# Designs tried in a protein design run: peptides against a protein of PDB entry 8BZL. Part 108

Target 1, 228 residues: chain A of PDB entry 8BZL
Amino acid sequence: SYDRAITVFSPDGHLFQVEYAQEAVKKGSTAVGVRGRDIVVLGVEKKSVAKLQDERTVRKICALDDNVCMAFAGLTADARIVINRARVECQSHRLTVEDPVTVEYITRYIASLKQRYTQSNGRRPFGISALIVGFDFDGTPRLYQTDPSGTYHAWKANAIGRGAKSVREFLEKNYTDEAIETDDLTIKLVIKALLEVVQSGGKNIELAVMRRDQSLKILNPEEIEKYV
Target 2, 242 residues: chain B of PDB entry 8BZL
Amino acid sequence: SRRYDSRTTIFSPEGRLYQVEYAMEAIGHAGTCLGILANDGVLLAAERRNIHKLLDEVFFSEKIYKLNEDMACSVAGITSDANVLTNELRLIAQRYLLQYQEPIPCEQLVTALCDIKQAYTQFGGKRPFGVSLLYIGWDKHYGFQLYQSDPSGNYGGWKATCIGNNSAAAVSMLKQDYKEGEMTLKSALALAIKVLNKTMDVSKLSAEKVEIATLTRENGKTVIRVLKQKEVEQLIKKHEEE

## One batch from the design tools (peptide; aimed at target 1 A24 S29, target 2 R16 E21)

Design b1_p27_2_s4 (made by RFdiffusion4, then SolubleMPNN; from b1_p27_2, 15 letters changed)
Fold by OpenDDE base, seed 2:
Structure b1_p27_2_s4 (fold): chain B 228 residues (1-228), chain C 242 residues (1-242), chain A 27 residues (1-27)
Amino acid sequence: as target 1 above (228 residues)
Amino acid sequence: as target 2 above (242 residues)
Amino acid sequence: SEDEKFLKELAEETAKLPEEYADALYY
C-alpha cells in the first residue's frame, strides 16, 4: 500500500520514488552554478512568464540568508517548502550560535530534510534539486548541490534541470583556472554554459552574483547583455 | 470499479504527480472565475452555476468569499474542498491579526494556504485539494493585488487571470484586451463582462448567473463590495450596446 | 507489481491531460 510505504526498495535495490523524483527535476528549467575565485554565480533559464503574470512572484533563485542563495529545479511548491525551512534554520542559527550558517551547514540541513522524506512511510520525496552558493564567514566561496535523495556534494561548477547534461559537458570542457580568473570571466562562463540550452540569448537568462562580503545581486537584462 | 484507491500522491516514472494534474482537470469543469487588477481596485467575477429555484436568494456570493477586511477570494473546483480551504484562510488571517495586531499581508495569506495545499500532495493518506483560488486584496506593501493558486500549492501574482471552465480562452482574451497601466476598475468591470460573455456556455449572459465583487480603497480603508444584481445588469446592458 | 500496474494506468490516463498542467508544476 503506497499509503504505508511510499518510498520502498525494489527487488533490485532501487528506490523508485527517489529516482522518479530525479526525473521530476529534469522537468524543471536549467540552473547552473559556478564557483569563481572570489565570486559565486547562479544562472537560470527563465520560465516563460505569462504576459499578465507578475514576475515578482516567479523566482527560481532566492536568498536563504545574506551569505547564501539557492537555485532549484523541479516542483515549485516543493521548493518553497524547502526554502522556507532553510530560511528559518539560517535565522535560528544566527540567534543560537551568533554567526551566519556556513554554506555546508545549510546544505546539510536541506539534505537531511530531503533524506527524511525518502525514509518516511507517509511522505513522498521532494521533487527538487538545488544549487546552493555563498560565502562562509572566512570568505571562502562555496557551491553545493542537493538532489531528491538527500545527497549533497561540493562542486566547482554544476548544473541541474532539463539541460543539465549538456551544460555539465560544457563546463567539464571549459571550466579552467583561466576561465574563472576574474569575476567577469566567471559570469561569462555561466552565460556561455546556459546558452548551450537556452534559446533566444540573454533575454531568457537570469543571473545572480554573490561576491565576498556582498549581498546577492540579481543582474538585470541589460547587465546580462554586456556579457553576451 | 477502478478502485482509484486514494493512494498518496506519488511520482510517476517520468516524474509527474498525476493526482495533482487530475485535481487540476477537475477544476477545469468548474464554473469560470475571473480576476482583474486595476489601478484603483481589483475585482473578481464568477459564474453562478447552481441556480436552483428552491435556493433562498443567495444574499451571499456562492463563489466569492470575504476572508478579512482587506481580502476576498473566488473558488473553482470541489465545493467541499473549497469550504475547508476558505475557512482555513479566515482562521489564518484572524490568527495573524491577533498575534501582530495588523492585517496579514496578502501574499503571506496566499502562501500559508499554499503550504497546506502542498502538504496534501506530499504526505501519505492525503489527496490534493480539487480547488484553485483567485485572491484579491490590498495591503500597505504592494497595494492592490491579484493571486492565483492551484492544487499543487503553487501560486502566482497576476494582472488578470482566469480559473475554471474555458480558463485558457479567457486568459487569451484578457491578454489581448488588458492594457497595462491604463486599467481602471470601470474598464476592468467591462472587460470582465466581455470575457464572461464569451467564455460562459450560455446563449445570453444574465446577471443571475454572474457574481462580481470589487475591492477598493476609500478614505484609507479597504471596501469589499459585491455588486447588486441591478448593477451587473447595467454592466451587461452596456456591453450589449457596444 | 500492483504498483507498477497502477502507475502505468495513471500514465495512460494522464497522457490525455493538457501539457499546461504539467508545465504549471515545474520550474
Scores: peptide ipSAE 0.342, ipTM 0.780, DockQ to the pose 0.637
OpenDDE base, seeds 1, 3, 4, 5: peptide ipSAE 0.339, 0.328, 0.166, 0.294; ipTM 0.777, 0.764, 0.746, 0.715; seeds 1, 4 fail the geometry check

Design b1_p27_3 (made by RFdiffusion4)
Pose (drawn by RFdiffusion4):
Structure b1_p27_3 (pose): chain A 225 residues (1-47, 50-199, 201-228), chain B 238 residues (1-200, 205-242), chain P 27 residues (1-27); non-standard residues A62 YCM
Amino acid sequence: SYDRAITVFSPDGHLFQVEYAQEAVKKGSTAVGVRGRDIVVLGVEKKAKLQDERTVRKICALDDNVCMAFAGLTADARIVINRARVECQSHRLTVEDPVTVEYITRYIASLKQRYTQSNGRRPFGISALIVGFDFDGTPRLYQTDPSGTYHAWKANAIGRGAKSVREFLEKNYTDEAIETDDLTIKLVIKALLEVVQGGKNIELAVMRRDQSLKILNPEEIEKYV
Amino acid sequence: SRRYDSRTTIFSPEGRLYQVEYAMEAIGHAGTCLGILANDGVLLAAERRNIHKLLDEVFFSEKIYKLNEDMACSVAGITSDANVLTNELRLIAQRYLLQYQEPIPCEQLVTALCDIKQAYTQFGGKRPFGVSLLYIGWDKHYGFQLYQSDPSGNYGGWKATCIGNNSAAAVSMLKQDYKEGEMTLKSALALAIKVLNKTMLSAEKVEIATLTRENGKTVIRVLKQKEVEQLIKKHEEE
Amino acid sequence: SFEEADKERFEEFSDEFKEMVDESLFE
């Protein structure tokens, strides 16, 4: 089989294929995640008439208690999502507990990292925001990128214009903003309206303590706008 | 040998997959192919690129392929690659029927093939398939459905779409004329002739298939030349 | 050589084609 080293070091210590994978993420639609007190919210920018909205969604459930949003190559994202879904079931089988948000994040990150050091393969061209709750009810938000690095965040953005949205969230992520569920959802819509020039072209989802993923209707989003 | 390896599965500096983009270029030079969803069925309309006089026409169709009892598809791009992929679609549909004893839902069949296409872009060092497919079908979950896939493995559901030559012009005509939720098969047939009239008119140059439900069973039929010649006459009056 | 030829060929594409491909791959 094909064994060509695709990801290699360059002078100065750069891994060019990874950096190029990060460029693919910037070409992706904006995704925003905010961790609230008892709620986590994900929002994504949408690119059209005659298209079935159900089939092209950027927010996916990995397990009953974990879901994710992504930016970048949509085909690479389907592969990573299905790999994570299989791992969530393997964990329930072996430990008899649902996966922690951290556990599945670590798994997705290590999968991505393996694709930066394996022969015959290019890196995954996606970043992911992963949200959910732990056993003790603690809300979580993690980010993964193509290098395999992962971190926890109070709030974050990925994809096109993520730098601008991040700078908005830095100034606006306060206790007042995450005091209630309505204000937590509102902060995500405001963060997206910063780069979407829009309001009717946004998808949003909410996850509450042990209540599973709820995707908001267009009519419910129009009320906030 | 590193010297002769064209490295078909790497990123460009901009995060682009050049072989995928070049494959999409090949599809844009293929025969026009469009699909329209309606309340009582789905249809595929395709430009025949085999319009030579000395051709025999031995099959019931040239560009439209039955995948299982409830599904059919059409292709744009490299014909040989399309043969490999359509054979694989039939195998996936039968593997699902064997396992679950029920027909594969349409989206599950599209996802399964797209995973194969995505793998060719990430590893193996091989050129990708130069094929875009339109899928039409019916399942107990979502009823009548239309899907499109492209060489990278991306797919989407559509009420109407077009692939191949002059597809951008065709998508424009569909946005203007398609009445969302009010289309019947008769009107969708009329719109298909209208679209192919601009982007390409003769019955020998076109191929039309319809998918409907009759007595709880799916019917996939290629329209005879007589029915196509009558549809072309009905439009010229407009 | 192959990478250079691919870069030259990509540059020949129209902006409309590149935008259409971007929508397909990333959106």

Design b1_p27_3_s1 (made by RFdiffusion4, then SolubleMPNN; from b1_p27_3, 16 letters changed)
Fold by OpenDDE base, seed 4:
Structure b1_p27_3_s1 (fold): chain B 228 residues (1-228), chain C 242 residues (1-242), chain A 27 residues (1-27)
Amino acid sequence: as target 1 above (228 residues)
Amino acid sequence: as target 2 above (242 residues)
Amino acid sequence: SFEEEREKRYATLSEEFKAALDGILYY
């Protein structure tokens, strides 16, 4: 059947395995990214961690480099592979080019990796989308989104995963220059966006903030509650 | 070749990896394995299903494998797959030791194997490993650790968990009885026996049907010990008296 | 077909099991 062929187009031009990988992304919890003026913010719905599970081993947001972080939605194991490849590339770039990667560069690398997995008979697509945020070396904040197909685009704000549609609708209405005028307002925007889909309020949200010339900061629950 | 495409794990229309799910279903029928983290150690307890009279029970471990001086694992699922993965774990650990002149951190060993597992879910001509593992270990970074990994290549750290037959019920019991911060190895052993007694499909729990390994620190060294049958018998007896 | 057999086998899995796996495999 065409739907089960990894690299075969359907008669109507569909790559079913890529589309089905998009369905895998929708099974992931929601992630939101917002680009502010001098800040980038990632917010994620926390996975319901089992009582006896170590929370440190459950991560939806990760650093790729000092200036770049990502959130993903979809297959956790697939995400780990992409993250590891991206981290290696970031380090390789620093060694070879003597500069940190641009957010666009590493996004393109990830996208190209994903695309190759859609065109090889010996590979299935990655079942993940990613929001990639950070700062270029010139201090410009960036937000990119990539999907299982290997497409990528720059965004002001976006969402991926289960609640992405509702969150995007919220962001389309509420993302204004005034709403991102300050770092705090930008953080509040992300929280409000996540609260559209996250139950039980701020306790089920994880936030990562990267400010200009600063390292990635994961906010603790108390810090998040200040913005709710 | 086109034949490899048919063996590649692919997405369903719903975004599911059926072969991974089937592997996990198969693991649900395997013998029960428990892991419990304590303040002063970590343990694995596993159901032994194959009892042969000619086996030296004192030294025989069906499901618990020493990986290096600081780590052990237990397996639930296909025995042949388990053997391959446990050998790979040993090789990874040894290569790391040779390269860095220090033992591999526990999570790093788990992750390295999980990357292999994941690859077997994504690359053509491969099937998922029909095995879940529990890992116990000690390292200088996090101390005593317990991990679980599944056929997808996903893993997590745990205070207590279970894989194999009746794992859901076992996990529920562990959630009820596990006392965070107060768990001694002694109490963990008692809890393991309690949970196994309720979750194993046996009329009476016997020492011959249970393998237990403990990992402790003595004089700045990791000690991995498989409990003797007599020790397990004493634990069972104590549980029956309560 | 091999594909039809896969679908049949998948249908044998309980919804509870599938839901549990969703919680394990996806984030």
Scores: peptide ipSAE 0.356, ipTM 0.772, DockQ to the pose 0.751
OpenDDE base, seeds 1, 2, 3, 5: peptide ipSAE 0.361, 0.095, 0.345, 0.330; ipTM 0.776, 0.581, 0.763, 0.742; seed 1 fails the geometry check

Design b1_p27_3_s2 (made by RFdiffusion4, then SolubleMPNN; from b1_p27_3, 16 letters changed)
Fold by OpenDDE base, seed 5:
Structure b1_p27_3_s2 (fold): chain B 228 residues (1-228), chain C 242 residues (1-242), chain A 27 residues (1-27)
Amino acid sequence: as target 1 above (228 residues)
Amino acid sequence: as target 2 above (242 residues)
Amino acid sequence: SFERRREEERAKLSKEFLERIDEILYY
């Protein structure tokens, strides 16, 4: 029967496929998100792009809308599906509600999508975690994290992927009001956090910055080196 | 571990999709396909394994498929799976053309198929497609393009790449010899022959065992041409003289 | 058993292959 449930409870009350999907996330490269006062920053470990590969087609950070961007860790193909659905929802919301989504709203949408794939018969969980950052229409910066289970929470700072534990430990020690007092300090905090797990300095880091009432900006390597 | 390699769409305890891995392994045993992007065109070169004297040679290409006027692909893996996917590519391209009255952008066609591939890795009762594809195309957005996709539904753009048998060795050779910004279609053809000669499990490269297609622009139109056997022979001969 | 044979066959996959697959599948 093709109607056999893939994600079922164990006798001990565990959803093994969800737990194993979380292991898939740990195979992904590291991503970090930090909420500043008037800035949100995503930093990612750059995948070593093969010499002959077009870098344009390798993206770990993407815009969901003008006011929201997302970084992911885990299965690349799964991420594309989630991103596309989120983008459609952002556009739909603009059409129906006449306002951009709140960061919480789109996070909840993504979380609900993931949760359904943990409960739907004949579907496996998504093998991705996501950091979702942006600004609400009132100008409030937001950072959310989602995992394969469909759980989501708001964060001041967080990390996902292979080096997430080390990066989180660094952030727990170094995230202070002083450390995020300015946009530049916030960016510097993200870079320092990533350098805990990334080798070869700023060349292997990609940074995305969103400021209030500004579009997503991907920093070039030269801009990143100014903060190192 | 045993429980997870017999199922199509479940994670292993380590977060692996065994059936996707096995599909990729199967592709490693398929005939070699190369793609090379040049400044003035893009090419596909593929190993022809089914050389039977009784095969009706009416088949213009075994592994290279025209998708529309601006795109072609080459396949490595299960032939039946390849036929399904190539038909789907054609349908997607035609639906887009009908809807928008413009040819589908190259990357958009690739992503549409990749979403289908991904679905076959996530939904129960389905197995991954045992096929990797190389796509060549031209559009007004990015010009000449080369893409690779795998059974997972992942894809990437490339200047040069290889799928199928001995793909790792071929990619290594391409990395060594590919001259970025200086690659003409003529030099790309020569490079393709060089790489195939070293990576194909044959004592001697022959024109009957290689199919090559080029995609160029002439007078503002895309031209997809499969090289004649004599042209391939000349390329091989030229390589042997160098 | 069938399952045991599958495990044995999986064990024949090279480390290099698995690493390459990881690079393709995960980001």
Scores: peptide ipSAE 0.452, ipTM 0.842, DockQ to the pose 0.587
OpenDDE base, seeds 1, 2, 3, 4: peptide ipSAE 0.422, 0.390, 0.395, 0.379; ipTM 0.819, 0.762, 0.770, 0.757; seed 1 fails the geometry check

Design b1_p27_3_s3 (made by RFdiffusion4, then SolubleMPNN; from b1_p27_3, 16 letters changed)
Fold by OpenDDE base, seed 2:
Structure b1_p27_3_s3 (fold): chain B 228 residues (1-228), chain C 242 residues (1-242), chain A 27 residues (1-27)
Amino acid sequence: as target 1 above (228 residues)
Amino acid sequence: as target 2 above (242 residues)
Amino acid sequence: SYEKEREERYATLSEEFKERLDGILYD
């Protein structure tokens, strides 16, 4: 029955449900990713945690594996499904191939998952975009972005969510080799980019940093304030 | 706009899932449920709306369900949907226990159900569950815990929260009166009565209209207890005297 | 129809409620 055909082409060749899923992403808080020389940085607009909410359960940045982390924008419940699937794949890869995934591999896996949900009868697209960062085994820093369509690309810097346009415009102007010359400068670039859309400075920013052969580090508010 | 209402799992042009939002609206008309986390326990308090004299009192609770030895939940929304979800929670918990020979961690049980809820928002031919849940539990990882989940399959941990009728007002009151780090189960019970008295659409709060369950630890075991009507009456009386 | 009634009710939802929902559903 046509009731199962959720994502269909319009007469002019548009996949409206995919486009509308991209609008769902824009309802999410802003996330930014920057690839430095020997560092990858994710910054997110910190959602105002309700006073009585447990902060532990509010995560916009998550680890997929020891060498890969992800930030998302859009439907939180959809993101959880994607994250869980990605984590399982990372572990499966370690068991079967005896090596951790490359950042591209896991991005492609996520992208393929999303794409299938745009083509499968009775399934709507995932209402999320993701920034996926990490290090390959050779020590190369990587940044990828994927959207509801299942398209993915490698980036030097990118942003997703409600403020993504403004942040991207900032990055296009300010991302230079000099601006990412050091780890600290790279972090500062991310903070400055987020401050284009985030009010009240560093208190409303969450930052995650991954360096070569190091685990994901989430900066505390005091560490962030040092860069502001 | 109508085409987005008739199809249960499609995005609107604005990126909204109308069926999920409508389910959440429906829950707003359900009886009030409160959850409060204390240092020495956690509680659920729920409004009883369907008081029929012919209902068999043997039921543990109308709105509070024991899930396993370490967890309970309360529901706001469509009763039939609630029954399906609470049964599924019990099955998930039981299967985990059988497989791993230990109780399922609280958050893991919550997330398992939330994945089901999310699926009903993404797969065609299914509507969202018209139910929000509050979960109380204890495990060795995080101790006493309170969670809330909604029709979208989203969840969060809370120190105190409310679902159902007048939930926004209740949450505001909880924010004002909840003292972090100083909340005892006794004070939590008093707070629950205070909030229910103000948020329930009743002229006078009575014990027959309120269900309260507490979860505590005694001698290394979890104890889930539904308060007797007399105990609830005493709590209400104490509140009226203050 | 029940669906029409729901649509009408949704149209009457306050912006505050919609914002609250956005905060719950999206991150």
Scores: peptide ipSAE 0.329, ipTM 0.791, DockQ to the pose 0.544
OpenDDE base, seeds 1, 3, 4, 5: peptide ipSAE 0.337, 0.319, 0.054, 0.327; ipTM 0.780, 0.756, 0.732, 0.735; seeds 1, 4, 5 fail the geometry check

Design b1_p27_3_s4 (made by RFdiffusion4, then SolubleMPNN; from b1_p27_3, 15 letters changed)
Fold by OpenDDE base, seed 4:
Structure b1_p27_3_s4 (fold): chain B 228 residues (1-228), chain C 242 residues (1-242), chain A 27 residues (1-27)
Amino acid sequence: as target 1 above (228 residues)
Amino acid sequence: as target 2 above (242 residues)
Amino acid sequence: SFEAEREARYATLSEEFKEAIDEILYY
């Protein structure tokens, strides 16, 4: 019966639960992604970790594979489910296809998963958006965004979460070929973008950097301060 | 507002999961449970509310459950939900041991249950579990550990934390008195009594109203011990003398 | 009805939000 469908069309053609899931994303901490020439950078606003909380258990940036990482905004528990499924798919792809996933492939997988949760009876949408960055096997840097609806797009730079609008406005003004000419400049661009919405400066920023042919590196606070 | 409250597993227009929030509110009325991580061990302390004189002194911990040889948990919230989840934790731990021939890492056990909790917030026809848990454990990867999980399926590691009645006040007290890097199990026990004495709505703290379990390492083995009433009485007495 | 309440709440959403969702869903 239509009464059991969680996500249904309104008379005006809207999917309310998808729209409301987007509002859940806006409650998440800000995440920003920037594609450089030979680098991809994710930056996130650190959730105010309670003084007695173990910081290692509070992550907004995670590796999906050796060549792909993801930042998310919205429901943390929902994100964990998506991350785990994506990781399984990355490993499965390596085993079956004998190559790592492309960034687009894994983004499409995540997007398809989200879409199914908007169309399946008895499931609510995932309350998360994600920025997915990495390198394809040919060395091309990629940045994708996906939202609760299961849509996805490729970006040069983008932001999600609470401060996303302000960060996007900053990036629209400041993302130039000159601003991403070097790895260091690209990192600086991400930091500057986050500082538009993060009050406590570099201490409340987490940065992940993936350079061409290198593994994901999470910068420590001291490394971040060098770019500020 | 009320009609959205009756429907499980949906977002509000503001992107909130009201059923999860209401479950958390219900947990706020449950007996207090706290956990404290020390350098040489980890402890759980829980308020015992159901002191029925006719309960046979089978001092089975009402709120503290051994999960395996290396982990225990305490529960705050709906008792029936707690029983289901604690049973599931034991099953997960056993299945892992059978599959890998080694004990499940602490965080993996917590995560496995949290995935179940999350599912009950996302799948229709299910309600969130009205339970928060504190987990204590030891593994070879991270040593002594303390975790908290809530009805959303979110979890975190902690040096010290509290769930249930007056948890916010307890957490504030823990933040003030917890000495990072210098916390011994002895000092943690004293801190637990101090916090419980202030947060429990009782005129006088008694050993009958408090359950305490410690997890330590002895000769390369994990030891989980529920403190005897006499030991708890001594801790309370020491606190009263200070 | 639940639907009527949903619609009423949806009507309180900003036009910017509605437009953003429309763009996401249809473009």
Scores: peptide ipSAE 0.053, ipTM 0.720, DockQ to the pose 0.050
OpenDDE base, seeds 1, 2, 3, 5: peptide ipSAE 0.339, 0.232, 0.336, 0.278; ipTM 0.791, 0.572, 0.779, 0.699; seeds 1, 2, 3, 5 fail the geometry check

Design b1_p27_4 (made by RFdiffusion4)
Pose (drawn by RFdiffusion4):
Structure b1_p27_4 (pose): chain A 225 residues (1-47, 50-199, 201-228), chain B 238 residues (1-200, 205-242), chain P 27 residues (1-27); non-standard residues A62 YCM
Amino acid sequence: SYDRAITVFSPDGHLFQVEYAQEAVKKGSTAVGVRGRDIVVLGVEKKAKLQDERTVRKICALDDNVCMAFAGLTADARIVINRARVECQSHRLTVEDPVTVEYITRYIASLKQRYTQSNGRRPFGISALIVGFDFDGTPRLYQTDPSGTYHAWKANAIGRGAKSVREFLEKNYTDEAIETDDLTIKLVIKALLEVVQGGKNIELAVMRRDQSLKILNPEEIEKYV
Amino acid sequence: SRRYDSRTTIFSPEGRLYQVEYAMEAIGHAGTCLGILANDGVLLAAERRNIHKLLDEVFFSEKIYKLNEDMACSVAGITSDANVLTNELRLIAQRYLLQYQEPIPCEQLVTALCDIKQAYTQFGGKRPFGVSLLYIGWDKHYGFQLYQSDPSGNYGGWKATCIGNNSAAAVSMLKQDYKEGEMTLKSALALAIKVLNKTMLSAEKVEIATLTRENGKTVIRVLKQKEVEQLIKKHEEE
Amino acid sequence: SEMEEYEEYKESATEEELESYADHMFD
């Protein structure tokens, strides 16, 4: 089989294929995640008439208690999502507990890292925001990128214009903003309206403590706008 | 040998996949192919690129392939690659029927093939398939459906779409004329002739298939030349 | 023959067309 080293070091210690994978993420639609007191919210920018909205969604459930949003190559994302879904079931089988948000994040990050050091393969061209709750009810938000690095965040953005949205969230992520569920959803819509020039072209989802993923209707989003 | 390896599965500096993009260029030079969803069925309209006089026409169709009892598809791009992929689609549909004893839902068949196409872009060092497919079908979950896939493995559901030559012009005509939720098969047939009229008119130059439900069973039929010649006459009056 | 055509189309492709195709990978 094909064994060419694709990800290699360059002078100055750069891994060019990883950096190029990060450029693929910037070409992706904006995704925003906010961790609230008892709620986590994900929002995504949408690119069209005659298209079935159900089929092209950027927010996916990995397990009953964990879901994710992504930016970058949509085909690479389907592969990573299905790999994470299979791992969530393997964990329930072996430990008899649902996966922690951190566990599945670590798994997705290590899968991505393996694709930066394996022969015959290019890195995954996606970043992911992963949200959910732990056994003790603690809300979580993690980010993964193509290098395999992962971190926890109070709020974050990935994809096109993520730098601007991050700077908005830094100034606006306060206790008042995450005091209630309605204000937590509102902060995500405001963060997206910063780069979407729009309001009717946004998808949004909410996850509450042990209540599973709820995707909001267009009519419910129009009320906030 | 590293010298002769064209490295078909790497990123460009901008995060692009050049072989995928060049494959999509090949599809843009293929025969026009479009699909339209309606309340009582789905249809595929395709430009025949085999319009030579000395051709025999031994099959019931040239560009429209039956995948299982409830599904058909059409292709744009490299014909040989399309043969490999359509054979694989039939195998996936049969593997699902064997396992679950029920037909494969349409989206599950598209996802399964797209995973194969995505693998060719990430590892193996091989050239990707130069094929875009339109899928039409019916399942108990979502009823009548239309899907499109491209060489990277991406797919989407559509009420109407077009692939191949002059597809951008065709998508424009569809946005203007397609009445969302009010289309019948007869009106969708009229719109298909209208679209192919601009982007290309003769019955020998076109191929039309319809998918409908009759007595709880799916019917996939290629329209005879007589029915196509009558549809062409009905439009010229407009 | 098909491969010859593919190579011909690859050589004749403009950057603008290729950027338009690249957009379809991300969205």

